# Peptides against a protein of PDB entry 4GMN, part 271

Target 1, 375 residues: chain A of PDB entry 4GMN
Amino acid sequence: RYANITLLALVTLASIGTDFQETLVKGNQGSRESPISAADEEWNGFDDADGDAMDVDQKSSSGEDQEEDYEEIDVKEDDEDDDDDSITSEMQADMERVVGADGTDDGDLEDLPTLRELIQTAVPQLIRLSNLPIDSDESLTIQSHALSALNNISWTISCLEFANGENANIHNAWYPTAKKIWRKTILPILEADSADLKLATQVTSLAWAVARVLHGETPTDGNPHRKFISLYHSSKQQAGGNSNSIEEPEDPFQGLGVKCIGVVGSLAHDPAPIEVNREVGVFLVTLLRQSNNVPPAEIVEALNQLFDIYGDEELACDKEVFWKDGFLKHLEEFLPKMRTLTKGIDKRTQPELRTRADEALLNLGRFVQYKKKHA

## One batch from the design tools (peptide; made by RFdiffusion4, then SolubleMPNN)

Design b2_p26_7_s2 (from b2_p26_7, 18 letters changed)
Fold by OpenDDE base, seed 4:
Structure b2_p26_7_s2 (fold): chain B 375 residues (1-375), chain A 26 residues (1-26)
Amino acid sequence: as target 1 above (375 residues)
Amino acid sequence: SGSDKLAKIARDKELKRISEKMEELA
């Protein structure tokens, strides 16, 4: 009984997180052409556990026909239809306020009641549920749904602009919670070193969403970037060996490899330790060097991360990593390979991948030219 | 599926009531 209520609550929170994400994506498409790669992790419904209904052949004893006059209890279908529109309207009103707020109101989350309740009330409980001892299939299911809900909420918040002090109230409310997700949900799962690729994918998706906000301020305790790099390599080794490949997501950008790149790229931003930045930068540049064996989506993500990490020449990582480790040469040598790779993507079958690859190729050319002028 | 029914029943409940129940279950 309690399990079903917990699962219902988790499904609700995951749905709410998705509805917010869709609303933010629709709202932001009106203002900025930046393709927010929303990780539309469709919440794959409950696998129907095969209810082997044991046919208990209960022998029909012929009890007598007492015609009990069943009074037709006219169950008034109370039109409970009015309450569904209310939540969606409040959620929509919160999202309209977030999208429409000129970033001048340092106001408290008082004006964002749904988002406030998500951050302050729901997320702390989701963190607790995601960190339950795994002792049953039920606890594993609860963890998975808690991770999905945390993922959707975290992705939604990561789609907000926080540059230049925009949405500072939301950022300030989210920041401690995001660190709490990292320390209490992500790190413990990564430390458990589970061979469960589904769990690894879920935690990596969540880690990416969280790291997209925290960047280099993500806690470096236990060197999580190395764990995600190891997970990247492990995922590639497993895909090569067993023809029971976990169904590669139809979306090439939902792959565990892309998610690992997104996480480690985000972790490497300033003010990350220069050693963390170096290890990630070397990893990303190594993917470009090995591009013949790397999926195009991972190359696109690795390029975007490299542009974001090393786009600012005032950062310590520019001098101490980018120039010192000779990354410009590797990017320049990769430029003709990227042209070939991008041209090899069929626009008809993979239109999004082609568009993002065309953009990444354009940006690579610009970035190489920029860095050559500032050498 | 059982999930669609759960998702529909799920939307009809205030976030607060969900949170309160999650606190009672935790």
Scores: peptide ipSAE 0.006, ipTM 0.442, DockQ to the pose 0.021
Fold by OpenDDE base, seed 5:
Structure b2_p26_7_s2 (fold): chain B 375 residues (1-375), chain A 26 residues (1-26)
Amino acid sequence: as target 1 above (375 residues)
Amino acid sequence: SGSDKLAKIARDKELKRISEKMEELA
């Protein structure tokens, strides 16, 4: 009875977190054209406002256009109007306000009552539930649902723009709570060193969501980047030995390896300690050097993290890590391998992976050129 | 970055999948 009520409350909180995210995404997409137009955000270095459009004179060698008849798979959008009216009118109104809110500097969530209650009331309970002693299968189930709810909430908030003081009120309200999730939920689970790959995947997903907001301000206690690097390596060793089909997530970007890369990449951003940045940067560059044995999705994520970490030449990590450790050479040597890797992805069977690999390849070329110009 | 938006979309799919799995578990 109490367990079922707790589980129902956790399911409801996780649904709320998802619905909040979907509404936020739809609201942000309603102001921005189709999701395809968002893929055209080329990595244009921080300072190249005056960047001459490198007229990459792609002399189209007129290879014969074999019109491969793309059968339009008419994906019938079965409009299953699952009128899951789970989005309260209050939540929708808060989402509309969040999408439209020019960030007022006051960390007051008075105008966002649902988000306020989510951060101030729900999250502290979820942190408590995620820390229950595991003495039964029921306690393990409660922990899993609490982690799922924290994940959904944290991902939703991590999808808000916080650059240039945008959503500063939400950022200021979330920041101490995000640090609390990190210290009270993520670190204790990572320190328990559980062989449970499901739990490891859940905590790593949550850690990535939290680290996407905290970046280099994520608490460095116990060197969490090394724990996630170790988890990455351990996950690869397990996948190679036991053909227990842990159903690799159908989405290549939902793999534990990608999540580990996303966490450690986020942890390495300024103002992270240079030693943390270096260890992560070396890890990411090592994945590129070993790319023959690395899933394409992990290569894409590792590249994107490298661009985000080392894109700004004014940061201490540019001089002290990127240039000092010779990362440019490794990126340049990887460029032809990335072209081969990207071309090897079937557009028909893995369209998203191919699109993201094509983007990462384009950005790699530009990043290498940028860094060569600013050497 | 375009990566963050695509990662957002991929995560939105994950969150939807997590929601759907949670609904299946309810």
Scores: peptide ipSAE 0.015, ipTM 0.499, DockQ to the pose 0.036; fails the geometry check
Fold by OpenDDE base, seed 3:
Structure b2_p26_7_s2 (fold): chain B 375 residues (1-375), chain A 26 residues (1-26)
Amino acid sequence: as target 1 above (375 residues)
Amino acid sequence: SGSDKLAKIARDKELKRISEKMEELA
């Protein structure tokens, strides 16, 4: 009886976290007139001010492409208005404020009551439930649902813009709670050294969501980056030996390897200790060197993390790690391999993976060029 | 960044899968 009520409450909290995310997606789409094509999200770290436009006279070969009149089969998508009344009017009002607020307010979450209760009341209970002694299958189920709810909430908050002081009120409210999730939920589970790859995947997903907000300010106690690197390697060793391959997630970007890379990449951002940055940077560059044995999605994530970590030349990690450890050479040597890898991805069967690989290849070319100009 | 949009799509799929799995458990 009490267990079933607790499970239902955890399911409801996980759903609320999803509904917040969907509302943030819809709100951000309404404010941007043009759907920025995935291809238009170029790495903005390169001020292409000095791009002398070499007029490559692309002679317009007027290929008369025959307009094959494909009769647009008007598939009436029955808009089943699933009036999923799940989004409370209060939740929607909070999300509209988060999306619409040019929130210069250093202030309290007074204007965001649903988000406030989620952070201040719900999350502390989820942290408690994720830390219950595991003594039964019921306690394992409660832990898994608590981790799922924490994951959804943490991912939703990590989708907010916090650059340039945007959403500073939410950031300031979340920051101590995110550190508490890290110290009370993530670290104890990582220290238990469980062979449970399901639990490891859940905690790593949560760790990535939390680290996407905390970055280099994530608590370094017990060297968590090394634990995630070890987990990455252990996951690869298990996949090679036991025919009980945990069903590889249909989405290549949901793999434990990608999640480990996302966590350690996020942990290596400024103001991370230079030694943490170095160990992560060496790990990521080593994946590129060993790319023949690495899934394409992990290569894409490793590249994006390297661009985000080493995109700023003013940071101590640029001089003390990137240049000192010769990362530019490894990135340049990887360019032809990345071109081959990207071309090997079928656009029809894996359109998302291909798009992300094309973007990562473009950004790699630009990144190498930028770093050569600033050498 | 393109990583954030695609991390969002990837999350939305995982959240949907989690939601569906929770509905099956309800």
Scores: peptide ipSAE 0.014, ipTM 0.489, DockQ to the pose 0.033
Fold by OpenDDE base, seed 2:
Structure b2_p26_7_s2 (fold): chain B 375 residues (1-375), chain A 26 residues (1-26)
Amino acid sequence: as target 1 above (375 residues)
Amino acid sequence: SGSDKLAKIARDKELKRISEKMEELA
């Protein structure tokens, strides 16, 4: 009885976290008059005040690539609008306030009652439930659902813009709770060194969501970046030996390897210790050097993390790691490999992976050019 | 950043998948 009520409550909290994210996505799309095509967010470096738009002279190399007339099979995606009427009017009102709120610096969530109750009431209970002694299959199930609910809430909050002091009230309310999730949920599970790859995947997803808000301010106690790097390598060794296919998620970007890269990349952002940044940067660059045996989705994530970590030349990690350890040479040498990798992805069978690889390739070219200009 | 949108898409899919799995477990 108590277990079933707890499980139902955990399911409901995870659904609420998802619905909040969907509402936030819809609200952010509605405020943007034009669908900014995913193609228009090219990495432009740091805004040089000198508006010399590099006129990329598209020299049309007239390669007679045979236009194979791919008949556009108009696959009507039946958008089954599962009108999940589960989005409460209160959640909608909270999301409208989050989207419409000029950044009132008051760390008070008075105007965001649903989000306040999620952070202040629900999350502390989920942390408690995720940190129960595992003594039964019921306790393991409760932990898994508590981790799922924490994941959904943490990802939802990590979708908010916090740059330039945006959503500062939410950031300030979430920040101590995010650190508590890290210290009380993530670290204890990582320290238990469980061979359970399902649990490792759940905790790594949660760690990524939390680290996307905390960045380099994520607690460095016990060198968690090394644990995630170790987990990355261990996951690759297990996948190579036992064809106990833990069903690789159908989505290449949901793999444990991608999640490990996302976590360690996020942990390496300023103000991370330079040694943490170096260890992560070397790990990411090493993946590019070994790209022949690395899934394309992990390469895409590793590139994006490298751009986000080393995109700002004013950061200490630019001089002390990027330039000092010669990362530019490795990125430049990787450009031809990335072109080959991207071209090898079938647009028909893996359209998202191809789009994200095309974007990462474009950004890699721009990033290399930017870094060469600022050398 | 483009990374944030792509991370958002990946997250939205993860959240959806987690929601669906939780519904299947309910």
Scores: peptide ipSAE 0.014, ipTM 0.503, DockQ to the pose 0.048; fails the geometry check

Design b2_p26_7_s3 (from b2_p26_7, 18 letters changed)
Fold by OpenDDE base, seed 1:
Structure b2_p26_7_s3 (fold): chain B 375 residues (1-375), chain A 26 residues (1-26)
Amino acid sequence: as target 1 above (375 residues)
Amino acid sequence: SAGDELAKKALALQQKRISERMDKLS
């Protein structure tokens, strides 16, 4: 009984996190539609020219109207209450405010009560539920649902722009909570060294969502980047041994390998320690060198992370890692391999993977040219 | 899963931001 109520509450919190994201994404798209100034084209009314009434003779053919009595089949629409997990009107109103709010520097969510309750009340409970002792299948189920809810909330918030002081109020409210998720949920699960690939995938997805906001300010305690690199390698070894098809996720970008790359890439951003940046940068460049044995989606994510980490020449990691460790040469040598890899993706069977690979190839060319101009 | 769709939307936004940055640097 209590477990079913807890499960229902966790499913509801996971749904709320999903709906909240849809509204954030829609709102952020809507604000970029600059109002097309409806040019008031004064449609000058064209004058009533007196065109002559041609008298076309109404020939009265009396067709017998056979009233075919269509029996109105009263199809009882069984209102299947599609419990369309509809964004509550309060959540919609909160999201419209988030998209329109010029970031007032106060971490005050007074104008965002649903988001405030989600961050301040729900997340601390989900963190507690994710840390329960695992002693039953019921406790495993509770942990999984708590991780799913935390994942959905964290991914939602990670869709916001925080650059240039945008959404500063939300950032300031989320930042301490995100660090708490990292220290209290993610690190303990990573330290438990569980052979459960499902749990590892869930925690890695959550870690990626959290690290996409915290970046290099993610707590470095216990070198989590090395744990995710180790998890990446371990996941590849397990997939190679048993011919039991771990069903490759239908979406190539939802694989554990992609998630590990996304986490470690996010952890390597400024102000991350230069040694953390170096270890991650070397890992990512090594994937490109070993590209013959790496899924295309992981290559796309590794490239995107490299562009994000090393796209700013003013950062210490540009001089101390990118140039010092000779990354430009490896990226330039990878260009022809990336062209071959991208061309090998079938546009009919994998249109999304092909599009993202075409974009990553284009960006790789631009990035290499940029770095050559600034050498 | 709902969480995978969320991640997919977030990754699409990331890809767009990267492309827009690379366009400015080129």
Scores: peptide ipSAE 0.401, ipTM 0.907, DockQ to the pose 0.875
Fold by OpenDDE base, seed 2:
Structure b2_p26_7_s3 (fold): chain B 375 residues (1-375), chain A 26 residues (1-26)
Amino acid sequence: as target 1 above (375 residues)
Amino acid sequence: SAGDELAKKALALQQKRISERMDKLS
C-alpha cells in the first residue's frame, strides 16, 4: 500500500519534471525569437493566363457499378489525448517567471514556489528512497523509480543556462542539493560495484545530469571519474561476451558508454584538479585513437566533451594538458577518420546520429583550426 | 522513457551551444 503510493508519487514527480522542462525550454526559446518582422513580401500574384479549357464532351457509358455501401465504421479513435495537462497553473506561472526574471541573485526561489518545493521537499525524500537497503524486489523498484525521478529533475535543471550568472537563483538553490544527490545517491551506488547494468545506467544518467551543472565542482571524493572510466570499460567487456543480453538502447546516445563519457567529460571541466582533467582528456583522446572499435555516438560525445573542456585557452587545462599532452595532433590525425565514420552512417536508418556526427565533424574542423591559430 | 527524452533535449541544447561557440571561434 505505502509502496504503491510512493511509486505513484515518484512517477508523478518524474512526469512533472518533463513537463516543466518543455515549458522552460519553450519559454527560453521564445525570448530569443526576436520578432522576424513579417516583411510584407507582396507576393505579386502570378497572372494565371487564360488557358483555353478544351470542352471534351466524352459521353461514356452507364456501368452499373454496385455501390457496396462500405459502412464507414466511424471508429471514433477516442484520441484519449492523455494530454495529462498536469501542468498546474502554479507550474505555468513558475515557468513564465523563469523566462522573464532577470536573475535576482537572492537564492530564494520566492517567485518559483513549485520549483522550490521540488528542490527542497521532494528531492531530499527521493535521495532517501534511492539510498534504502535493497532487501526485496519492492525496495529495488522504489530505488529505480527514485533514481528516475531524480534523473528527470536533474536533467530538467541542467537544461537551464547558468553561464554568466543566468538563472543564479535556481543555480544557488540546486547546487547544494545536486552535491547531496552526488554524495548520498550516486557515490554509494557506484561504490557498491553492482553487476546490474540497469542500475549502473540509471545512476550514470543521473550522474551526467548532476555533473552538467556542477562540472569541475563535483565532489572528487573517491575519484569518481576513474569509477566511470572503469564502468565504461567493464560495459564494453560485457557487451563483447554477451551480445544478446544488453538491449542496446534504440537511441545510440542513451547508451551506457555515451553516458559514461558525458559524466567524465563534465567532471573534467575547470575547476577540476588538473590530474582529473588529464586522466579524462587522455581517456577521450584514446577513444578517438581507437575509433575503429568505438560506437559513432560515443565518438560524437567524446568530441563534444573535448570541445567544451578545452575550448577556453585561458584555463589551466589548456596549457597543462591540451598542449603538453599533444592533443591537437591527435585531433588533426582524427579528422580524416571522422569524415569516413560520418559518411559511413546511413542518413535513412540513423538520421539523428548522422546529423550529430556531421555537426561534430564540422566543429572538429573549426576547433582544430582555432587551436592552430592560437598555438 | 521520459528521462531519455529529457536527456536527449538537454544534449541537443548542449550541442547547439558547442556549435555556436565553435562558429564564433572560426
Scores: peptide ipSAE 0.404, ipTM 0.908, DockQ to the pose 0.861; fails the geometry check
Fold by OpenDDE base, seed 5:
Structure b2_p26_7_s3 (fold): chain B 375 residues (1-375), chain A 26 residues (1-26)
Amino acid sequence: as target 1 above (375 residues)
Amino acid sequence: SAGDELAKKALALQQKRISERMDKLS
């Protein structure tokens, strides 16, 4: 009885996080659609001359193509009026305010009551549920759902821009809670060294969402970057033995390998310790060198992380790691391999992977040119 | 899963940001 109510509340919290992100994505797109002023380019119609197009009168015959009457199967949408609409509407209103809020208000979520209750009331309970003693299949189910809800909330918040003091009120409210998720949920699960790949995938997804906001300010206790690098290698060893048991996620970007790369890349951002940055940078560059044995989605994510980490020449990691450890040479040597890899992706069977690889290839060319100019 | 869709949307925003940054650097 109590477990079913807790499960329902966790499913509802996970649903709420999904709709909230859709509103964020739409709001961020709408603010960047500056009206393309229709510049009236007067298409000056060139007047050019008289060409005698011959009158070929081909009378091709009336084929009676049979109208196959496709019976429109009237799938009755059973409008199950799920009471979920009211909560989604309040979150949508909070999100419209978040996208429109000039970042002037010093950390009070007075104007964002739903987001405030989510961060201050719901997340602390989800952290407790994720830390229950695992003594039954029921406690394992509760942990999995608590991790899913924390994942959805954390990914949603990670879609906000926090650069240049944008959304500072939300950042200030989320930051201590994100550190609490890291220290109380993520680290204890990583330290337990569970052979459960499902749990490892869930905690790694949550860790990526949290680390996308905390970056180099993520707690360094117990060297978490080395644990995720170890998890990456362990996941590859297990996949090579039992080709039959782990359904590869239909989305190549949802694989445990991609998630591990995303976490360690995020952990390596400034102000991360230079040694953490170096260990991650060497890991990412090593994936590019070994690209023949690495899934294309992991290569795309590794490139994106390298561009984000080393795209600012004013950061200490540019001089002390990127230039000092000779990363440019490895990126230049990888450029022809990336062209071959990207061209080898079938546009028909993997259109998204091909698009993301074409973009990463374009950005690799631009990044190499930028770094050569600033050498 | 709903969580994988959320992650996918977030990664699309990240990709857009990276592409816009690289375009400004070229």
Scores: peptide ipSAE 0.399, ipTM 0.906, DockQ to the pose 0.840
Fold by OpenDDE base, seed 3:
Structure b2_p26_7_s3 (fold): chain B 375 residues (1-375), chain A 26 residues (1-26)
Amino acid sequence: as target 1 above (375 residues)
Amino acid sequence: SAGDELAKKALALQQKRISERMDKLS
């Protein structure tokens, strides 16, 4: 009885986190008439407008509307839907305030009551539930749902812009909580060394969302980057031996390998310790060197992480790692391999993977040119 | 960013799994 109520509440919290993210996406699309400042250095592709307009003749086949008379089953609207609409409305109002707040007011989280309650009340309870002793299938289910809710909340917050002091109130409220998720939830699960790839995938997804906000300020206690690199390698060894198809996620970018790369890349950003940056940078460059045995989605993620980590020449990691360890040469040697890899992706069967690979190839060419100019 | 698209997809896949679980709890 109490178990089922706790499970339902955790499922609802995970749903709320998803709906909040959808609201954030819709809000950001509406405000895009304002020039979002280029902190996304989208290396804007020169659209070579080779407009070969192939006239695809839209042959309008008039399919016959068969009016099948389905009987109106009078489903009683039970009044439980009113409470979900109220939460969604408050979340929408909070997101409209976040998007509409000119980043000049060090606004108190008092103006964001739903987000405040998620960070201050819900997340500390979810951290507690994720740390329960695993002594039953019920406790394992509770942990999985708590991790899912923490993941959704953390991904939602990681979609906010925090550059240039934007959303500083949210960042300041989230930052200590994100460190608490890392230390109390992520690290203990990684240290338990469970052979459960499902749990490893859940904790790695959460770790990526948290590390996307904390970056190089993520706690370095117990060398978490090495644990995720080890998990990356262990996941590859298990996939090769047991033909028990762990169903590769339908989305190639949701794989455990991509998530491990995303985590360690995020952990290596300034102000990460230079040795952490070096170990991660060497790992990422090694993936490019071994690209024949690496999924294309992992190569795309590894490239993006390398661009983000080493895009700024003023950072200590540029001189002490990028130039010192000769990364430019490895990126140049990888360019022809990336062209071959990208061309090998079928646009018809994997359109998204192809688009992201074309972008990563374009950015690799530009990044190599940039680094050669600043050598 | 490319990361935000991944986050959106991760959340959409989780939403589907949540719905499929809610349908089993009803």
Scores: peptide ipSAE 0.232, ipTM 0.743, DockQ to the pose 0.068; fails the geometry check

